# Peptides against a protein of PDB entry 5T59: the designs that were tried, part 115

Target 1, 112 residues: chain A of PDB entry 5T59
Amino acid sequence: TTPTMQSTSLLTEHLGYPPISLVDDIINAVNEIMYKCTNAMEKYLMQRNIIGKKDFSDEIKIGTAKLESLLENSVDKNFDKLELYVLRNILSIPSDLLEENRFRLLHHEKLV
Target 2, 90 residues: chain B of PDB entry 5T59
Amino acid sequence: EHIRFQRLVQVCNKALEESIRKLQSWEKIHECFPNYGQTREGIENLTVCQQQVIKLWSNLSRVEFDAIFHERSIEEKLNQLDDLINKARS

## One batch from the design tools (peptide; made by RFdiffusion4, then SolubleMPNN)

Design b2_p21_7_s3 (from b2_p21_7, 6 letters changed)
Fold by OpenDDE base, seed 3:
Structure b2_p21_7_s3 (fold): chain B 112 residues (1-112), chain C 90 residues (1-90), chain A 21 residues (1-21)
Amino acid sequence: as target 1 above (112 residues)
Amino acid sequence: as target 2 above (90 residues)
Amino acid sequence: KELEEEEKKLEEELNKLFEEE
């Protein structure tokens, strides 16, 4: 079940930020890390591009690009799953707490 | 009693692990460098590179995710959420 | 021990989730 506007509002108040913001931080971080990793790989190999009498620069560039693409696809896939899981199972409010009486209770706890 | 933060940590770890899994395959790495990897020196370089990248991935993710969790006070907030839910159900 | 049990349960759930392609 997708989060409701009500739950989002309540969680935003509780967290001090919208639930999605946490997920965004995580995803942004992993993307940054991903490109740092692939860049490091390319740089490392490009510093070692000549073996014997052969220059493997082109192969290295193509190869690292392929690996980057593979990693990108994997990151996208897996962190999409993470996003759904977090929003549904972690940053969520059970339906019983979304009832009127429980709703007020949650607000009351913040005010007191 | 407190379960949400545990879930967060676990799912983050799982996503990270699954994301890097393909790079952990030597075969897949080698396939991207078919001629380079036919040389002894190339194999050595690729081996080191693979290891370093995986290590970098793990280290950076740990540091960055912990920083996010701290900045967002997410452990405390999730614990409080658990408490609120439990209280409401009591 | 209860925490460990929950962790194991979650791990199984996550395994299923991330095995789905």
Scores: peptide ipSAE 0.523, ipTM 0.939, DockQ to the pose 0.528
Fold by OpenDDE base, seed 2:
Parts: sequence; C-alpha cells; structure tokens
Structure b2_p21_7_s3 (fold): chain B 112 residues (1-112), chain C 90 residues (1-90), chain A 21 residues (1-21)
Amino acid sequence: as target 1 above (112 residues)
Amino acid sequence: as target 2 above (90 residues)
Amino acid sequence: KELEEEEKKLEEELNKLFEEE
C-alpha cells in the first residue's frame, strides 16, 4: 500500500527529513557510481584500442555504450523496486500506530 | 527486535547485486566487443576491465552508501522507530 | 538466532521481489 500523508508527516518529524530524501540520496549515489564505472571501462579500453595494426576505437565506444545502457536499465529497474520496498516496509508506520493515542507517543518522544 | 535497518542494508545489497549481475556475465561483455574479443590481447583486456569494474562498483557503493547512512543517521532513527512501534504494541 | 531467522525470511522476500520481473 502507498504511504499516507500522516505516515509521511510523522516519519519526517522523526527523521528530520522526508522519507523520500533517503531514497533520493541512494538513487543519486548509485547513478553517480554507475557512470563512474562505465567511464572507467571506456577509458581503460580506449587506452588499449590498438591491437596489432587494427584500431578498435569505434567498436569500443559502441560496446561501452551498450553496456552503459544495459546497466542503466538494470539500475532503474532494481532501484525502483528498492524505492517501493523502502517506503512500504522500512520507512513505514503500522496502521495500529496511526491512531490518536499512538501519535502522541511519536510526538512525545520528540519533545523529551 | 531491531529489524528495519537490517532490511535497509539487505535491500540495498540486493539491488546492487542484481544491478551488476549482467556485467558479471562474460558472454554479455564479449557480445559487446565481438571483434575486439576475438583477439588474445582483447580478451585479456576485457577480462581485466570486467574485474576492475565490478570491484569499483562494489567499493564505491559501500563507501557512498555508508556515508549516506551516516549522514542521515538512519540506523539510529530506524532503531528508534522499531522501539517506538514495539512500545506502542506492548 | 531470531535475528538470523528474520534475515533469512527477508532474503526470501527480497528474492521474490527482485526475481519476479
């Protein structure tokens, strides 16, 4: 199920930031890492682009681009699943706590 | 008792592992470099490249994710959340 | 032991989630 506004508000108060911010940090990080990896791969191979008397630069560029696309698709798919899982199963408040008496507990802890 | 941070670590690892899985396939790598990979030297280069990329992926992910978790104090916050939930149910 | 069991259960759940599609 999708998180409620109440849940988001309570978690934001507890965390000091919206739950989605954590997911955003994770996704931004993995995207950065992804491009660092593909860039490193391309540079490594481009430094070794000539074998014998044949220049494989074009093939290397195309090949690394294909791998980048493959990795991008995989990252997008898997981290979309991660986002859903985190927001639903980790950064979530059980329904029994979404009652008036339970809201007080979360608020009280912040004040203490 | 404390379960949410464990879940976070596990799902992050799972997503990272599944994301890099295709690059771990030699067949997939070789397919992208059909002529380059037909040379001995090319195969050697691709092999080293594949290994280095996978290591880089793993190392950078660990460092960056740990930094995020620290900056967001997420372990502490999730443990507190677990405690609050358990307390409310007691 | 309880933590290990929970970890195992979570792994199974994650396996299902990430292998379905």
Scores: peptide ipSAE 0.523, ipTM 0.939, DockQ to the pose 0.525
Fold by OpenDDE base, seed 5:
Structure b2_p21_7_s3 (fold): chain B 112 residues (1-112), chain C 90 residues (1-90), chain A 21 residues (1-21)
Amino acid sequence: as target 1 above (112 residues)
Amino acid sequence: as target 2 above (90 residues)
Amino acid sequence: KELEEEEKKLEEELNKLFEEE
């Protein structure tokens, strides 16, 4: 479940940064990519906004915004799941190693 | 033996795949452009656009995530963590 | 071999996680 303060400290020492920092990097990256994708889509369609005698610029802007919203909601949901999974199952220390004796062993192994 | 980095890669891929899934639906794309998509040229443009966006999503995510993993040395760190845990349990 | 089996198991777990909502 939720990582303990001790686990976070140990992992921070091991990684050289807090575990959440990795997740933050990932989330920031996907958000940037998301907006780059939607922007590219809008630009592509806006270059092709006139078909026959009709100008579809307004529809393109609205439609692209709807797709952006759809993607944004999906990214938010799925990467929230990712965050939880990473912190619980990847960047985690088993409870048996959080005991005092095992804690010392972890530090010892790092120093040796 | 080393499992944590594999988990990281897999969950990242899964999140990316699930996030783009709705954009892979032609029906959803078309619904956003009801009049534009009623024209032949509009359909063609939307088709190309959809394909390009999906490719861009895939390519950018690969490049950016690989960069993050490298900068954070996460594969090495997770392998070391696995080793420490396994050693402690042996 | 063993890695492949673990990957498959994880994939199943992730499928369940991301299909729940």
Scores: peptide ipSAE 0.521, ipTM 0.939, DockQ to the pose 0.506
Fold by OpenDDE base, seed 4:
Structure b2_p21_7_s3 (fold): chain B 112 residues (1-112), chain C 90 residues (1-90), chain A 21 residues (1-21)
Amino acid sequence: as target 1 above (112 residues)
Amino acid sequence: as target 2 above (90 residues)
Amino acid sequence: KELEEEEKKLEEELNKLFEEE
């Protein structure tokens, strides 16, 4: 169920863009969201960095950075899985359609 | 008969859920702020922060992904793909 | 009902996929 060049071409024609473009959009979005979240966390805590007479700014910065790294690793891992799944199981052409007669069907639908 | 878009939504949700799972762990959060989290106020702040971040993650993801799906017309395209496949198999 | 079943099947598949390291 590995994507083929042929399926990619057909899907590109169908979608109007390469299948990978959708995945790229998703990944770019989640990365942006990720950093917005971590930034928000840091900002929130930094506004509350002093408790009593102690300043926890340094600890907050370090801690937030650690959480960011944790999230980064998780995002990378999980969205790599997503990418593979989407390209193989969603944005894919079944093998039975990768035949000449089936190609005609796809082309016919496009031209209609 | 249409299944591909459903799959897309589900896998996106799954990836998002799994990605944020570690931040949902209070223990992991607290470990990053060992001294801060030893104070009452610190615990309170971390608790609120954790909740807000998770909420922000969910909300932003929903908005952004929906926008992507719309801009790419992916539901329509995937439905069409399903139809083509079903037709070919008929 | 059919859609629900498909959703359930997919959920199981995704669970397996994402619970594996």
Scores: peptide ipSAE 0.525, ipTM 0.939, DockQ to the pose 0.501

Design b2_p21_7_s4 (from b2_p21_7, 6 letters changed)
Fold by OpenDDE base, seed 2:
Structure b2_p21_7_s4 (fold): chain B 112 residues (1-112), chain C 90 residues (1-90), chain A 21 residues (1-21)
Amino acid sequence: as target 1 above (112 residues)
Amino acid sequence: as target 2 above (90 residues)
Amino acid sequence: EELEEEEKKWEKELEELFASE
């Protein structure tokens, strides 16, 4: 289920930032790491592209591109799941706390 | 008593592990370099490359995610959230 | 004890989520 506006507002007040911002940071980080890894792999192999008298540069470029695509797809799928899990089960407020009497508690704690 | 931050760490680790799983397969790596991987030297290079990439993935992820968690003060915030929820239910 | 059970529940949900597809 999708978080309510009320839940998002309360969490934003508590965190000092919208809950989705944390997820965005995580996803941006892993994407950066992903490309650093694939770039490092390509560079490493391209420095070793000649074996004997044969140049494997084309095969290396194609191969690393395939691995990059494979990793991209996996990252996308798994971190979409992460986003869902985090927003639903970690950065969430139980329904009982969204009631009027419990709602005040979160607000009160912020003020004191 | 404090469970949310632990869950965050767990789900991050799970996502990272599942994402790199295919690169941990030698067969998958070799498939991408069919001719290069038929040479002795090529196999050696691919082996080292695979190991280095996996290590790089792990190390960078740890450093970057820890930095995010620190910058967002997420452990403290999640602990406070747990406390608030528990207090409300008491 | 109850907290332990709740933790296990969430762990199962995590595993089920990442086991899908």
Scores: peptide ipSAE 0.315, ipTM 0.930, DockQ to the pose 0.819
Fold by OpenDDE base, seed 4:
Structure b2_p21_7_s4 (fold): chain B 112 residues (1-112), chain C 90 residues (1-90), chain A 21 residues (1-21)
Amino acid sequence: as target 1 above (112 residues)
Amino acid sequence: as target 2 above (90 residues)
Amino acid sequence: EELEEEEKKWEKELEELFASE
């Protein structure tokens, strides 16, 4: 189930880019989104940091940081799983196609 | 016959869903703001904030991932891959 | 039927993957 160099080459040729590049795009995007979300949360709460006569700014900053860490860890974990799944099960060449005759077929289709 | 792109979308959604799951927990949110969340107004703010963040997460992810998929022409490429596989197995 | 089974297989793998710690 581990991707081979051969399959990677074939997929790269087919896709026009290495399979991992797609995953990288996805991961980079979600990371960006993650920080946008946490930043938005902090900003929202900081605009509402005063309740009564008490200033909760410090608590908000700490709390938001904790949530960011929580989300960050979850993103890392789950998108590592995504990477594995995509490369193994989606961007993969079945073993039966990793034969000489099948290679010719793939190359033929590309050249046509 | 075309299944790979569907799977890609599914796994992306799954990863996104699981990633945000902990933020969907009110208890975890409240724990991060123990004193703030003891006030009525604080609870209200946290509630709205939680909802907005989750919504923002979903919306931004949809837009960004769709853009990636388009830029990479991944649906077409995966469909072609499916076709090649099916043809080879015929 | 075979395709359906294959689809279920992948779905199960997906669920198992993300259900695991």
Scores: peptide ipSAE 0.315, ipTM 0.929, DockQ to the pose 0.908
Fold by OpenDDE base, seed 1:
Structure b2_p21_7_s4 (fold): chain B 112 residues (1-112), chain C 90 residues (1-90), chain A 21 residues (1-21)
Amino acid sequence: as target 1 above (112 residues)
Amino acid sequence: as target 2 above (90 residues)
Amino acid sequence: EELEEEEKKWEKELEELFASE
């Protein structure tokens, strides 16, 4: 379930940034890492593209591209799940604390 | 008592683990290089490449995610959140 | 005790989430 505006506001105040910003940082990081890994793979194999007088450059490029696509799809799916889990189960305010009296308490705690 | 940061670490590790799972399959790697992988030297190169990529994935992820967690002070903030919740319920 | 059980519950949910494709 999508977090409420109230929950987002409270968490933003507590964290000093919107909860989604943390998720964005994580996703951006893994995407960068992903392409670094696939690039490293391609470069490593392309430096070893000739075996027994046969040039495997084309096969290496195609194969690496396939692996990149596979990894890209997996990263997308799994980190979408991560986003959902984080926002629902980690960066969330229990419903009992969203009541007016509890809401004031959390706000007061920040001010004190 | 403090559980949210532990959950964050767990879900990050899980997502990373599941994302790299296909690359951990030698069969999947070999399928992408059918002719290259039929040579002895090609198999050796693919083996080293696979190992290095997995290590690179793990090492970079650890370093980058730790940096994010530090910059966002997320462990402290999540611990404080746990404390606030527990206090409110006491 | 209770905290451990709750944590186990969340771990189970985590596993279920990533097991589902």
Scores: peptide ipSAE 0.311, ipTM 0.929, DockQ to the pose 0.854
Fold by OpenDDE base, seed 5:
Structure b2_p21_7_s4 (fold): chain B 112 residues (1-112), chain C 90 residues (1-90), chain A 21 residues (1-21)
Amino acid sequence: as target 1 above (112 residues)
Amino acid sequence: as target 2 above (90 residues)
Amino acid sequence: EELEEEEKKWEKELEELFASE
């Protein structure tokens, strides 16, 4: 499941950046989106915090925090799976091409 | 022939879909607002809020992921990788 | 046909990964 040093080097050369950098960008983006979503939800409900004579501000804050936690846990789990899948099945080089002769061929094709 | 970028898009969509799945449950939403959700207005507000959050999640992820893919030239790079691998095996 | 079969295999792996836990 873990990429070899050789594979990482080849992919870094090909991509112009380490494979993990793409995953990092994706994870950083989804985390940002996550907090934007929960913040928007809280703000929307806080603008509607009073119903009748009751103020639900405290409940809204607690409830939104619970939803944020739920989403955060789900994002963490699913994007850990994404990272594994991407590095293993997408940003990977078949083992048969990591042999010395095939390695040279890959470099040759890149340069030509 | 070119499959890696397709896989990338698929796994991103899958991760996004699974991450938001619990927020798509009305029961989960209502549980977080037990008293607020006992009022008619509260239910209406939560319903709209849920829909808006899901849309925001989808729209923002699409825009930002596309930007990442463009900045990293990942479609081109993955297609080239596919080509290199196929050529090496020919 | 061969390409389609390979795609299905990877699709299955994807589904299995996210179906777990």
Scores: peptide ipSAE 0.310, ipTM 0.929, DockQ to the pose 0.803

Design b2_p21_8_s1 (from b2_p21_8 with T8I T9S W13L E14K E17D)
Fold by OpenDDE base, seed 3:
Structure b2_p21_8_s1 (fold): chain B 112 residues (1-112), chain C 90 residues (1-90), chain A 21 residues (1-21)
Amino acid sequence: as target 1 above (112 residues)
Amino acid sequence: as target 2 above (90 residues)
Amino acid sequence: KIERAMNISEEELKEVDEWFE
């Protein structure tokens, strides 16, 4: 089932924020973490860029950039899936509760 | 009776695990540093780097996600949602 | 973003559900 405006409204009232806001927080967090990780990796290797008589700085920069790209693609893919799952299966209201009578019940429970 | 928050934690863990999977591959790491990784010292550095990054990924994600869940009171809210749904079906 | 999530195919939705089972 796909989220409806009604379910979004009810969940927003219940949560105090739109359901998508939680997902946004999660995605923003993982993106920040991702770049912290890749930055740390680059810095670590750049401090160890010379082995013997060879300077591997260029290779390190290119290599870490490649790994960053790989991680970016993976994060995008998997957290897009997460977003869908959360909105469909976690932050969702069963259709039977979206009936008019049950809608009133949820609203009433919130107000009492 | 309370299942939604558990599912949230599970799906977050799954997404994190799948996202870092490629970096857990030594072959993938080595391929990015073909000449550097042909040196003994380079291999050692890459090995440590890989381990540290994975640990950093795990630790930061745990801390940040827990903070989000707390700030959003999501466990409580999801438990309440479960209760409401169960009550309505009773 | 909700709109974005709602514009995926049914096949993709099934894949997501299976992935997180």
Scores: peptide ipSAE 0.132, ipTM 0.928, DockQ to the pose 0.675; fails the geometry check
Fold by OpenDDE base, seed 2:
Structure b2_p21_8_s1 (fold): chain B 112 residues (1-112), chain C 90 residues (1-90), chain A 21 residues (1-21)
Amino acid sequence: as target 1 above (112 residues)
Amino acid sequence: as target 2 above (90 residues)
Amino acid sequence: KIERAMNISEEELKEVDEWFE
């Protein structure tokens, strides 16, 4: 089922924040982690850029950039899927609970 | 009984795993450093680098995601949501 | 973002569900 404005409102009341905020936190975190990883990789290799009197700095920079792009694309793809899954299947309210009587139940529980 | 938080953890782990999958490929790593990886020392450095990056990815994601889950009280909230749904259907 | 999630097709939803199943 597709998330509705009603379900979003109910979940926001229940969570204390909009459902999308959780996903945003997750995505922001993984992006930060991603760049920390690629930065660490580049620094590690750049400290070891000279082998047998040959300087591999240019190759290291290009290679690390390629890996960063690869990881970035993968993160974007997989966490877009995660976002959809979370919002549709985890942070969701079944349609039968969106009826008037069920709506009151959720609201009542919050007030008690 | 409580299923939503478990699903959240599972989907997070799945997304993290699939995201790092390509970096776990030695062939993919090596092709990015074709000349560097032809040297003995280069291979050694790339091997260590690959291992450390994967570990860093795993450790940082665990710490950060756990912090998010705690700050958002998501386990408790999702358990409550499960309970509400079950109660409503009872 | 929520609007984006609302705009996905049923087929796309099935693909996502299968991937994380």
Scores: peptide ipSAE 0.129, ipTM 0.928, DockQ to the pose 0.849
Fold by OpenDDE base, seed 1:
Order: C-alpha cells, then sequence, then structure tokens
Structure b2_p21_8_s1 (fold): chain B 112 residues (1-112), chain C 90 residues (1-90), chain A 21 residues (1-21)
C-alpha cells in the first residue's frame, strides 16, 4: 500500500511526530556513525604510516577516502531502501482503516 | 500479534549489515592500499583496522538506534498500532 | 522524501520487498 496524507496525519497523531522523523533520526545516526568509523580508520592507519623507512601517508589518505566513498554509497543505497520499506510497510495504515469511522478509532483511543 | 516493531528491527539490521558488507571484504580493503598492504606490518595494521571499524560500526549503531527507539517510544507505538489494526479487523 | 517514496515504480517496490524478505 502507498502512504497517503490521511495516513500520515493519523500516524503523526498516534506517534506524536511525523513518521518520516523516525527515519530521519535513523539516517542521521548512521551517517554520523559512518564518518566516525572512517575517521577512526584514517587516524589508526596514519598513526602507523611509516613502515620500513617508507611513508605511506599519501596512500593511506587516498585509500581511506576510497573506502569512505564506498561505504557512503552503500549507506545511501541501503538506507534509501530502508526509508521506503519503513514508510510503506511499517509506519502505514491498512486501507480498511482509512475510513471515517476508523479515523475516529485512532483519535478515540488517544483521548481515552 | 505484534509484528511492526520486529520488522523495524529487522530492516535496520539488514540495512546496517548490507552497508558494511563491502568493508568486510579483505580484497576490497587491500585494493585501496596496494603498496601498504604488501608489507607484513601493513597487512597486520589493515587487519586490525578492519576488525575494529566493523566492531565500532556494530556497537555504535546498536547504541544509537536503541536510543532512537527509546526516545521515539517506537516499540510501544507500533504495538499499539498493531493492536488497533487487529481490533478493527476483529 | 515521502514524495519520493510515493513515486517509486512498481518494479522498485518489488525489489525493496525482496531485499527485506
Amino acid sequence: as target 1 above (112 residues)
Amino acid sequence: as target 2 above (90 residues)
Amino acid sequence: KIERAMNISEEELKEVDEWFE
């Protein structure tokens, strides 16, 4: 089923926040974690950049940047899928509940 | 009876797992450090680095996602949603 | 984001569903 404005409103009332806000929190978190991971990787290797009198600093910087890009692309792809799945399959209202009397049910439960 | 929160946890885990999959490939990592990885010490450093970054990824994501779920009360809200749906269909 | 999610093709939806099965 496809999300509607009605379902969004109902879910917002139920959750206390728009459904997309949860997804935003998740995506923001994983992005932060991603850069923490790549930064940690770079720092770890840069502390070990000299081997056998050879300085590998440039290679490390380039290599970690490549890995960061790789991870970034993967995160974007997979969490875009996550967003779609969550909004369509988890934070969704079945069509049989998208009726006037059913709307009242959600509202009534909140007030009681 | 309650299915939505379980699905949320599953999809989050799946997304996290698939996102880190390429970093779990030693070949991919080694390709990024072709000369560094030709040294014994370099290989050792890359190995430790790979292990640590994957652990960091897993640990941070667990902590942060649990915090989000708690702050948003999402388990309770999704369970309530399931209950409402089931009630309406009964 | 919601607009994007609502405008994906049926084929893309199938891919998402299969990915998370």
Scores: peptide ipSAE 0.127, ipTM 0.928, DockQ to the pose 0.798
Fold by OpenDDE base, seed 5:
Structure b2_p21_8_s1 (fold): chain B 112 residues (1-112), chain C 90 residues (1-90), chain A 21 residues (1-21)
Amino acid sequence: as target 1 above (112 residues)
Amino acid sequence: as target 2 above (90 residues)
Amino acid sequence: KIERAMNISEEELKEVDEWFE
């Protein structure tokens, strides 16, 4: 089932916002969380950067950056899939209900 | 009867779980800190750090996603959508 | 975003569905 302009309009009316807005909120949130996590990791390790007589600050910065990139790539991949799933399977209207008569029925039921 | 909101929660959890999976690998963590991780103290610090970041990921995502769901009234709206669809088919 | 969601093939949709089931 592919979202259509008609279904988007109906869902926007029902939700009070476009379906994509929910996904945008989710993606924005996880991105913020991602950077908070990597920042916290860096800060924690930088507070423990000296072991013996060795300073591992440079290695910590490089290592945390690598982990951030790894996490970023994974988040991008998985939440792209999430976006597709949500828009096609959750925030969707069955095609049989997009016919003219059923379209009116949905509007009628909303108003009653 | 009501299935859409359940699916939303499930897919969010799945995406979060799969996203953090690589950070759950000790081998991958250690590879990013090859010299630091050769020290006893370094291993200890990395172990604690790994555990804490995973917990932080879980806690922050729970709080933020719940807030989004509340602000968007998505459970109610999806339940209503299920009801409308079911009624239209009856 | 919407364009991407609207232009995926049935095979791609199946893969996404299976991943989240």
Scores: peptide ipSAE 0.129, ipTM 0.928, DockQ to the pose 0.853

